# Peptides against a protein of PDB entry 3VZA: the designs that were tried, part 1

Scores and structures below are computed, not measured.

Target 1, 98 residues: chain A of PDB entry 3VZA
Amino acid sequence: RVERLCKSKELFEERLGLEIRRIHNEQLQFIFRHIDHKDPDKPYMFTLSINEQGDYEVTSCTPPLDCISEFQLKVRETNNFSAFIANIRKAFTALSFK
Target 2, 62 residues: chain B of PDB entry 3VZA
Amino acid sequence: AAYVTQLYYKISRIDWDYEVEPARIKGIHYGPDIAQPINMDSSHHSRCFISDYLWSLVPTAW
Structure headers, positions and changes below count from the first letter of each chain, unless a header shows other numbers.
Peptide ipSAE is a variant of ipSAE made for these designs: the mean of its two directions, with the distance scale d0 fixed at 1.0 Angstrom where the peptide's residues are scored. Compare it only between designs on the same protein; published cut-offs may not carry over.
The geometry check fails a fold that doesn't show the stated peptide or that is severely misdrawn somewhere.

## One batch from the design tools (peptide; made by RFdiffusion4, then SolubleMPNN)

Design b1_p8_1_s1 (from b1_p8_1, 4 letters changed)
Fold by OpenDDE base, seed 4:
Structure b1_p8_1_s1 (fold): chain B 98 residues (1-98), chain C 62 residues (1-62), chain A 8 residues (1-8)
Amino acid sequence: as target 1 above (98 residues)
Amino acid sequence: as target 2 above (62 residues)
Amino acid sequence: DLLQKLLE
């Protein structure tokens, strides 16, 4: 089962182009790759924590997204974490076209 | 490892088939209405295409 | 919360 879990993580990382890391100060870092077809390894990332109120809080976003604050509001309202992540990727994709 | 894989499922709603050859991307996407099969030959696609395709399965409606 | 569990 441990081997399967490790393989699962690797498959998701490669196929979705999404890496998830635990970083300092009790945060998760989400790193998207495979966004820019001309530079597939270019990372697009954001960090997430749970604030004092227990709500999801985006603590950084690189490159910055104008819509990230709205998405943070939406995920707090809907608790739809899947749509949250998918919309961020969609926004990064749009940004990659400059 | 269990928690991170659970998070990937929470995000993507994809369950991989772990018993196929490495070049085969096979699994099931569990949408809100019906489960859809995933079955791709990765050797015929770029990494970006594969990722874009898989993410296209994930609804963006809040 | 799954995120919270990951951060524990």
Scores: peptide ipSAE 0.422, ipTM 0.958, DockQ to the pose 0.242
Fold by OpenDDE base, seed 3:
Structure b1_p8_1_s1 (fold): chain B 98 residues (1-98), chain C 62 residues (1-62), chain A 8 residues (1-8)
Amino acid sequence: as target 1 above (98 residues)
Amino acid sequence: as target 2 above (62 residues)
Amino acid sequence: DLLQKLLE
């Protein structure tokens, strides 16, 4: 089972270009790659926590996104975590077209 | 690792076929309406194209 | 909650 779980994580990381890490102070770090076709390894990332009220909170975003605060509001309203992550990736993609 | 893989499914709604050769990207995407198969030859595409394609399967409507 | 479990 451990081998299967490790393989699953590796396939998701490579195919989605998304790495998920647990970091200090009870946060998750989401690292997107394969965004810029001219620089596939360039990372686009954000960190996420759950605040004292139990709500999702974006604690950092690199590079910054103008829409990130609106997305945080939307995920709190809808609880649609999938759309939350997908919209962030779409926003990073748009940003890569400078 | 179980929680991380569960999170990947929560995000993407994709279940991979782990029995195929590495060059074959095969699985199922479980969308809101009907399940759709994924079956592509990775040697014919860039890493960026593959990722863009897979993410295009994920709805962005809130 | 899955996210809660990952953050704890």
Scores: peptide ipSAE 0.422, ipTM 0.958, DockQ to the pose 0.245
Fold by OpenDDE base, seed 2:
Structure b1_p8_1_s1 (fold): chain B 98 residues (1-98), chain C 62 residues (1-62), chain A 8 residues (1-8)
Amino acid sequence: as target 1 above (98 residues)
Amino acid sequence: as target 2 above (62 residues)
Amino acid sequence: DLLQKLLE
């Protein structure tokens, strides 16, 4: 099972172009690649924590997204974490076209 | 590793077929309405196309 | 919450 879990993680990282890391101060870092077809390895990332109120909080976003605050509000309202991540990727994709 | 793979499923709703050759991207996407099969030959597509396609399966409606 | 478990 452990071996399958490792394989699963690797498959998701490569196929979705999404890496998830635990980083300092109780945060998760989400790193998107395969966004820019002209530069597939260029990272688009954000960090996430749970604040003292128990709400999802974006602690950083690189490159910055104007819509990230709205998405943070939406995920708090709907608790739809899947849509939250997917919309962030969609926003990064739109940004890559400049 | 268990928690991170669970998180990937929570995000993507994809379950991979782990018994096929590495070049075959095979699995099932469990959408809100109906489950859809995934079956691609990765050698026929760019990494970006594959990722874009898979993410296109994930609903963005809140 | 899965995220809470990951951040614990």
Scores: peptide ipSAE 0.428, ipTM 0.958, DockQ to the pose 0.219
Fold by OpenDDE base, seed 1:
Structure b1_p8_1_s1 (fold): chain B 98 residues (1-98), chain C 62 residues (1-62), chain A 8 residues (1-8)
Amino acid sequence: as target 1 above (98 residues)
Amino acid sequence: as target 2 above (62 residues)
Amino acid sequence: DLLQKLLE
């Protein structure tokens, strides 16, 4: 099963263009690629933690998104983590068109 | 690795077919309605198109 | 919480 799990991670990273990393201070970093068709390797990323109240909190976003605060509110209200990540990617995609 | 793959499923609701040739992207997307098959030849598409297509399967409604 | 488990 270990081989299956490793292969699964690689398939998700390549096919979704999404890398997930553990970073310092108990945070997760989400790195999107395959956003800009002219530069597929250009990263769009944000970091996420769980704050003292137990809520999801975006601790950084590069490049910055005007809508990220609203999305943080929405995921806290709905607990729809899938929609949260998908909407962030959608916003990054829109940003790539400048 | 178990937790991160579980997170990918939590996000995408996709289950891959791991017994297919490397160039074949095959799996199942589980949405709120009915499950939909994924079956595409990666050699026919750009990396960006593939990712855009797969993400288009993920609902953005809150 | 899955995220919390990932951070442990």
Scores: peptide ipSAE 0.425, ipTM 0.958, DockQ to the pose 0.241

Design b1_p8_1_s2 (from b1_p8_1, 5 letters changed)
Fold by OpenDDE base, seed 4:
Structure b1_p8_1_s2 (fold): chain B 98 residues (1-98), chain C 62 residues (1-62), chain A 8 residues (1-8)
Amino acid sequence: as target 1 above (98 residues)
Amino acid sequence: as target 2 above (62 residues)
Amino acid sequence: DLLSKLLS
């Protein structure tokens, strides 16, 4: 099972182009790659935490997204974390076209 | 770590087939309506195409 | 915490 878990992480990272890291102050960093077809290794990332009220809070976004605050509101309202991440990737993809 | 796999499933709703050869991307996407099989030869596609395709399976409706 | 909320 341990071997499967390691393999699972590697498969998801490569196939989805999404890396998830635990960082300081109980935050998660989400790093997207494979966004820009001309530069597949270019990272697009954001960090996520829980505020004092227990709500999801985006603490950083690189490059910045105009829509990130709206997505934060939407995920708080719907608790649809899958759509939250997918929409962020969609926004990063659109941004890569300049 | 088990929590990492759980997060990826929560995000993508994809379950991989871990028994196939590395070049084969095989699994199941569990959408809201019906499960859809994933089965593609990675050697025929770019990394970006593969990622774009897989993410296209994930609904963006809130 | 964050992980508990995500995995609940």
Scores: peptide ipSAE 0.670, ipTM 0.962, DockQ to the pose 0.623
Fold by OpenDDE base, seed 5:
Structure b1_p8_1_s2 (fold): chain B 98 residues (1-98), chain C 62 residues (1-62), chain A 8 residues (1-8)
Amino acid sequence: as target 1 above (98 residues)
Amino acid sequence: as target 2 above (62 residues)
Amino acid sequence: DLLSKLLS
């Protein structure tokens, strides 16, 4: 069986429309595409770090989401990272409807 | 990098079938209950539809 | 660090 790490990343990026990048200051950038059906390549993104207490912290969100601070609280409380990302995508989707 | 694929699984709970032809989106979603198969012909759908469908598999309950 | 927390 051949190692599939590279192919796996490519498949997830395309199929989920989600790119994950390591950026400066030990942060991760999450870039959603395929949100706006009229503009599939338009990026919706946020950056994530860990604060001095060891808690997840959203350091930027573009476009801004009113709910992002609440989601940050929820993921700290529940540690449900999957729901965190899925809810952010849901919020970006709702925002794209204008 | 290995950590990236691990993150994708942590987020989506999807495991792809890497042996099928590129046009076939085949895998398994491991939800909280029974695992569900994924098996789509990508040529029949837009990129946005495919992404929306796959994300619909991911629970949003905290 | 962040990755350790995410992948723990």
Scores: peptide ipSAE 0.672, ipTM 0.961, DockQ to the pose 0.627
Fold by OpenDDE base, seed 1:
Structure b1_p8_1_s2 (fold): chain B 98 residues (1-98), chain C 62 residues (1-62), chain A 8 residues (1-8)
Amino acid sequence: as target 1 above (98 residues)
Amino acid sequence: as target 2 above (62 residues)
Amino acid sequence: DLLSKLLS
């Protein structure tokens, strides 16, 4: 069971190019790689928390995305967390083309 | 950490097959419609292609 | 907390 969980994490990190970290003040950091085909290890990341109302809040985004505030609104309205993460990756991908 | 695997499933809706050779990327993507199989040889693709392909399975409609 | 919301 423990071995399976460890292997699962490694497979997801490598295959999705997505690392998830718990950081200070009850936040999660999402780190995307495999975005830039010329530099696969270049990280694109954002951090997530909940505000006093219990709503998702993006606390940082590197590099910055103009659309991140709209996505934050959308995930609050729809609670579609999968689409939230996928749209952020799509936006980072678009940004990598400069 | 079980919560990490749970988060990855919540995000991707992918369940891996853990009984195949290391170079084989095999699993199932569970979308709102029919589940779709994943089965590819990673040695024939770049890391970026693999990730792009897998993310293409994840709907972006809100 | 955040994890509880995500995993609920």
Scores: peptide ipSAE 0.672, ipTM 0.961, DockQ to the pose 0.631
Fold by OpenDDE base, seed 2:
Structure b1_p8_1_s2 (fold): chain B 98 residues (1-98), chain C 62 residues (1-62), chain A 8 residues (1-8)
Amino acid sequence: as target 1 above (98 residues)
Amino acid sequence: as target 2 above (62 residues)
Amino acid sequence: DLLSKLLS
């Protein structure tokens, strides 16, 4: 099972171009690659925590996204974490064309 | 690793087939209504295309 | 939730 879990993580990282890391101060770092077709290895990332109120909180976003605060509000309202991550990727993708 | 793989599933709703050759991207996407198979030859596509395609399976409606 | 487990 451990081998399967390791393989699963690697497959998701490569195929989705999404790396998820635990970082300091109880945060998760989400690193998107394969966004810019001209520079597939260019990272687009954000960090996420749960604040004192128990709500999802984006603690950083690189490059910055104008829509990130709205997405944070939407995920708090809907609890749709999948849509939250997918919309962030869509926003990064749109940004890569600018 | 169990938690992070669970998170990937929570995000993507994809379950991979782990018994196929490395070049075969095979699995199932579990959408809100109907589960759909994934079956593609990675050697025929760029990394960006593959990722874009897989993410296109994930609904963005809140 | 899952995220809380990952962050705890």
Scores: peptide ipSAE 0.399, ipTM 0.958, DockQ to the pose 0.224

Design b1_p8_1_s3 (from b1_p8_1, 4 letters changed)
Fold by OpenDDE base, seed 5:
Structure b1_p8_1_s3 (fold): chain B 98 residues (1-98), chain C 62 residues (1-62), chain A 8 residues (1-8)
Amino acid sequence: as target 1 above (98 residues)
Amino acid sequence: as target 2 above (62 residues)
Amino acid sequence: DLLEKLLS
């Protein structure tokens, strides 16, 4: 069971090209790779926390996304975390073509 | 940790088949309508293509 | 906390 959990994490990291890390101050770091086909290991990342009101807050985004503030608003309104992450990846993908 | 795999499922709605050979990407995507099987030979695709394909399964509608 | 909100 522990072995399966470890394997599961590895499969998701490799197949989705998404790493999730706990970082200081009760934040999560989401690191996308496999975005730029010319540089598959190039990281695209953002960090997430909960603010004092209990709402999702993006604390950093590298590289910057013009749409990240709107996505933060949308996820607060809809609570659709899946769409939140997927849209961020889509935006990073679009950015990689510029 | 278990929480991480739970997050991956919350994000992707994918459940992997853990009993297949490493070169086989097999699982199920649980979309809003009908569950769709995933069954790929990873040796035929780049890592980026595989990731793009899997993410294409995840709806972006809010 | 964040994880509690995400996994609820």
Scores: peptide ipSAE 0.629, ipTM 0.960, DockQ to the pose 0.653
Fold by OpenDDE base, seed 3:
Structure b1_p8_1_s3 (fold): chain B 98 residues (1-98), chain C 62 residues (1-62), chain A 8 residues (1-8)
Amino acid sequence: as target 1 above (98 residues)
Amino acid sequence: as target 2 above (62 residues)
Amino acid sequence: DLLEKLLS
């Protein structure tokens, strides 16, 4: 049912602090919150697309991460999308301890 | 909306129990080895703690 | 397509 799908989405957004949006030019935007315990609503985000070769490509990252290019390489090699997202969140968390 | 819930499962490997009261966070995490239950009272934790805890269940090994 | 690759 549509109602069940809506509830599922809301639970994941709140509990994981992760919002997923479809944006222009066939891209997905991933928005992390609950990263900074002193500012839980502060967003950390990146956008993802498929390039002409059919490979995952990060098209933006805010704030920028030094490790994002390495993660892009790793997800292309392993196709482990779960680890890709989890490592990005881990990197954003480390960045919040400025 | 169906594709979004599929993405959340692909990322987190979590299946929620949708029949419990709102203050109860209950579900199952399906890791590479043995599935583990999730069962916590959200009223005793901050939003950041809850998210950090759930993400700690997700392996970062490539 | 991105979604096709992700959900394949």
Scores: peptide ipSAE 0.623, ipTM 0.960, DockQ to the pose 0.618
Fold by OpenDDE base, seed 4:
Structure b1_p8_1_s3 (fold): chain B 98 residues (1-98), chain C 62 residues (1-62), chain A 8 residues (1-8)
Amino acid sequence: as target 1 above (98 residues)
Amino acid sequence: as target 2 above (62 residues)
Amino acid sequence: DLLEKLLS
């Protein structure tokens, strides 16, 4: 059912606090919420593209993360996209305590 | 869209049970070893706690 | 493209 696809997206967005958007120039925007327990709706986000070499490239990160360049390198090396996203969320979480 | 759902699965390795009441967060997390059930009452937890818990299921090892 | 790489 097409109805289930819509429901699935809504469930993931709410439960994971992660929204995924297609944006200009063939990029994806990943928007995390539910990071700061004192401000659950505060967004933490980054955008992703593929560069001319075909490698993942983070094109923006708000707020900025010192570790984002290292994570970009790691996902290129391992192709572990799940760990990539999870580590970014972990880093945003750590940042929210400062 | 189907691609979005597939992305969420690629990221989280979670498959939801879509037949339960809205307050029930039920599904299966498919980790590298054994699949683990998810089954919690959302009314007992904050949105942030729920998200933190679900993300804790996702390995961060590269 | 990006989606093809992600979903391949």
Scores: peptide ipSAE 0.618, ipTM 0.960, DockQ to the pose 0.626
Fold by OpenDDE base, seed 1:
Structure b1_p8_1_s3 (fold): chain B 98 residues (1-98), chain C 62 residues (1-62), chain A 8 residues (1-8)
Amino acid sequence: as target 1 above (98 residues)
Amino acid sequence: as target 2 above (62 residues)
Amino acid sequence: DLLEKLLS
């Protein structure tokens, strides 16, 4: 099972172009690549934590997204984490076209 | 790690077929409706195209 | 924590 889990992680990272890291102070960092077809390795990333009320909170976003605050509200309302991540990737993709 | 694999499934709803050759991207996407198969030859596509295609399977409706 | 919320 350990071998399968390691392979699964590698397949998801490469195929989705999404890396997930645990970072300091109980946060997760989400790093998107494969966004810019002219620069596939260019990272687009954000960090996520839980605030005092137990709600999702985006603690950083690089490059900045105008819509990130609205998405934070939406994921709190719907608890649809899949849509949250997918919409962020969509926004990063739009940003890559300048 | 088990937790990160679980996160990837929570996000993408994709389950990979681990028994195929490395160049084959094969799996199942479990959407809100009917499950859809994934089956593509990675050697025929760029990394960006593959990622864009797979993410297109993930609904963005809240 | 965050992981507990995400995976619950």
Scores: peptide ipSAE 0.608, ipTM 0.960, DockQ to the pose 0.633

Design b1_p8_1_s4 (from b1_p8_1, 4 letters changed)
Fold by OpenDDE base, seed 2:
Structure b1_p8_1_s4 (fold): chain B 98 residues (1-98), chain C 62 residues (1-62), chain A 8 residues (1-8)
Amino acid sequence: as target 1 above (98 residues)
Amino acid sequence: as target 2 above (62 residues)
Amino acid sequence: SLLEQLLK
């Protein structure tokens, strides 16, 4: 099972172009690649925590997204974490086209 | 590692087939309606196309 | 952990 889990993580990272890291102060860092077809290795990232109220909170976003605050509100309202992450990737993709 | 893989599933709803050759991207996407198979030859696509395709399977409706 | 909380 350990081997399967390691392989699973590697497959997700490569195929989704999404790396997930645990960073300081109980935060998760989401790093998207494969966004810009002309620069596949360019990272698009955001960090996430759960604040004292128990709500999802985006603590950083690079490059910045105008819609990130709205998405944070939406995920708090719907608790649809999948749509939250997918919409962020969609927004990064749109941004890459300038 | 179990938690991060669970998180990937929570996000993507994809379950990979771990028994196929490395060049074969095979699995199942469990959407809100019917489960759909994933089966593609990675050697015939760019990394960006593959990622875009897989993410296209994930609903963005809140 | 945050990860565990996110999975809830």
Scores: peptide ipSAE 0.316, ipTM 0.955, DockQ to the pose 0.811
Fold by OpenDDE base, seed 1:
Structure b1_p8_1_s4 (fold): chain B 98 residues (1-98), chain C 62 residues (1-62), chain A 8 residues (1-8)
Amino acid sequence: as target 1 above (98 residues)
Amino acid sequence: as target 2 above (62 residues)
Amino acid sequence: SLLEQLLK
């Protein structure tokens, strides 16, 4: 099972181009790659925490997205975490075209 | 590792087939409707195409 | 942990 879990993580990281890391101050860092077809390893990332009120809070976004605050509101309203992450990736993709 | 893999499933709703050759991307995507199979040869596509395709399976409607 | 909270 341990070997399977390790393989699973590696498959998700490579195939989705999404790395998830635990970082300081009880935050998760989401790092997207495979966004820019001209530079597949270029990272697009954001960090997430649960604030004192128990709500999802984006603590950083690099590069910045003007829609990130709206997405934060939407995920709090709908609790649709899958759509939250997918919409962020879509926004990063749009940004890569400038 | 158990927690992060659970999170990947929460995000993507994809379950991989772990018993195939490394070049074969095989699994099942579970959406609001019926489950859809994933079965592609990674050697035929770029890393970006593969990721874009898999993410296209994930609904963006709130 | 935050990860456990996110998995709720």
Scores: peptide ipSAE 0.311, ipTM 0.955, DockQ to the pose 0.772
Fold by OpenDDE base, seed 5:
Structure b1_p8_1_s4 (fold): chain B 98 residues (1-98), chain C 62 residues (1-62), chain A 8 residues (1-8)
Amino acid sequence: as target 1 above (98 residues)
Amino acid sequence: as target 2 above (62 residues)
Amino acid sequence: SLLEQLLK
């Protein structure tokens, strides 16, 4: 099981181009790659925490996204974490074409 | 590692087939409707194409 | 942890 879990993580990281890290101050860092086809290793990232009210809070976004605050509101309203992450990736993808 | 892989599933709703050769991207996407198989030859696609394709399976509707 | 909370 341990070996499978390790392999699973590696497969997700490579295939989705998404790395997830635990970082200081009880935050998660989401690092997207494979966004820019001209520069596949260029990272697009954001960090996430849960605030004192128990709500998802985006603590950083690099590069910045105009829509990130709206997405934070949407995920708090819907609790649709999957759509939250997918929409952020979609927004980063759109940004890479500018 | 268990928590991280569970989070990946929570995000993507993809379950991989771990018994196939590395060049084969095989799994199942569990969408809101019917589950759909994933079966790609990775040697025929760029890393970006593969990622874009897999993310296209994930609904963006809130 | 945050990860555990996210998985709830």
Scores: peptide ipSAE 0.315, ipTM 0.955, DockQ to the pose 0.805
Fold by OpenDDE base, seed 4:
Formats: sequence, structure tokens, C-alpha cells
Structure b1_p8_1_s4 (fold): chain B 98 residues (1-98), chain C 62 residues (1-62), chain A 8 residues (1-8)
Amino acid sequence: as target 1 above (98 residues)
Amino acid sequence: as target 2 above (62 residues)
Amino acid sequence: SLLEQLLK
């Protein structure tokens, strides 16, 4: 089962082009690749924490997204974490065309 | 590893088929209405196309 | 942990 779990992580990382890392100060870092078709390895990333109120908080976003604050509000309202991540990827994709 | 894979499922709603050859991307996407199969030959697509396609399965409606 | 919290 451990072997399967390791394989699962690798498959998700490669196929979704999404790496998830635990970083300092109880944060998660989400690193998207495969965004720019001309530069597939270029990372697009954001970090996330749970603040003192228990709400999702985006602590950084690189490159910056104008919509990230709105998405943070939306995920707090809906608790739809899947849509949260998917919308961020969509926004990064749009940004890559500029 | 269990937690991170659970998070990937929470995000994507995809369950992979782990018994197929590496070149085959096979699994099931569990959407809100009906489960849909995933079955791709990765050798026929770029990494970016594959990722874009898989993410297209994930609803963006809040 | 944050990861566990996110999985709620």
C-alpha cells in the first residue's frame, strides 16, 4: 500500500502538473507546471495557510494574480477547495498568454 | 503520502488505475453527476496537453 | 497539521 501511495503521488504530480509541498510555518505550497506550453517546466505557485480564525489564507502567489483575493473569499464562503485550486490554475493559464 | 494523495483526490476527484502500463493514463473522474472514464495514450500528447485535459474535467463552479 | 485541516 505504501508503494501504491508513492506511485499515486508521482502520477498526480506528473499528470496534473501539480506539486504540493509542506513548507515552514504550517503552510502548503502548490506548484503548477505544464501551464505554459512553450515552457512546460515554468512554475506557477501559491502558498496557503489556515489563519487564526480557521479560514484559508493565501500567503503568497507567484506570479501575482489579480483574482487571488476573490478566490480566497469564494473558498471561504463555499468550502469548495476543488474549484479553488482549479480556478487558480485557470487564472495562471490565462496569465501565461500575456 | 496518504494525506497528500487524499488531497489530490479532494482537488481532482480522479482515481487512477495503477495496474496499466506507464504510457497509459487510465482512471476515473468522479464528477458531481456521473463518473467518467479517463483513458489516454500519453505518447500521443504533450505533457501540457495532458494536464490541460485533466484539469478541464474539474469543475470551476463554486 | 495544515494538511489534515485541509482534508476536513
Scores: peptide ipSAE 0.321, ipTM 0.955, DockQ to the pose 0.818

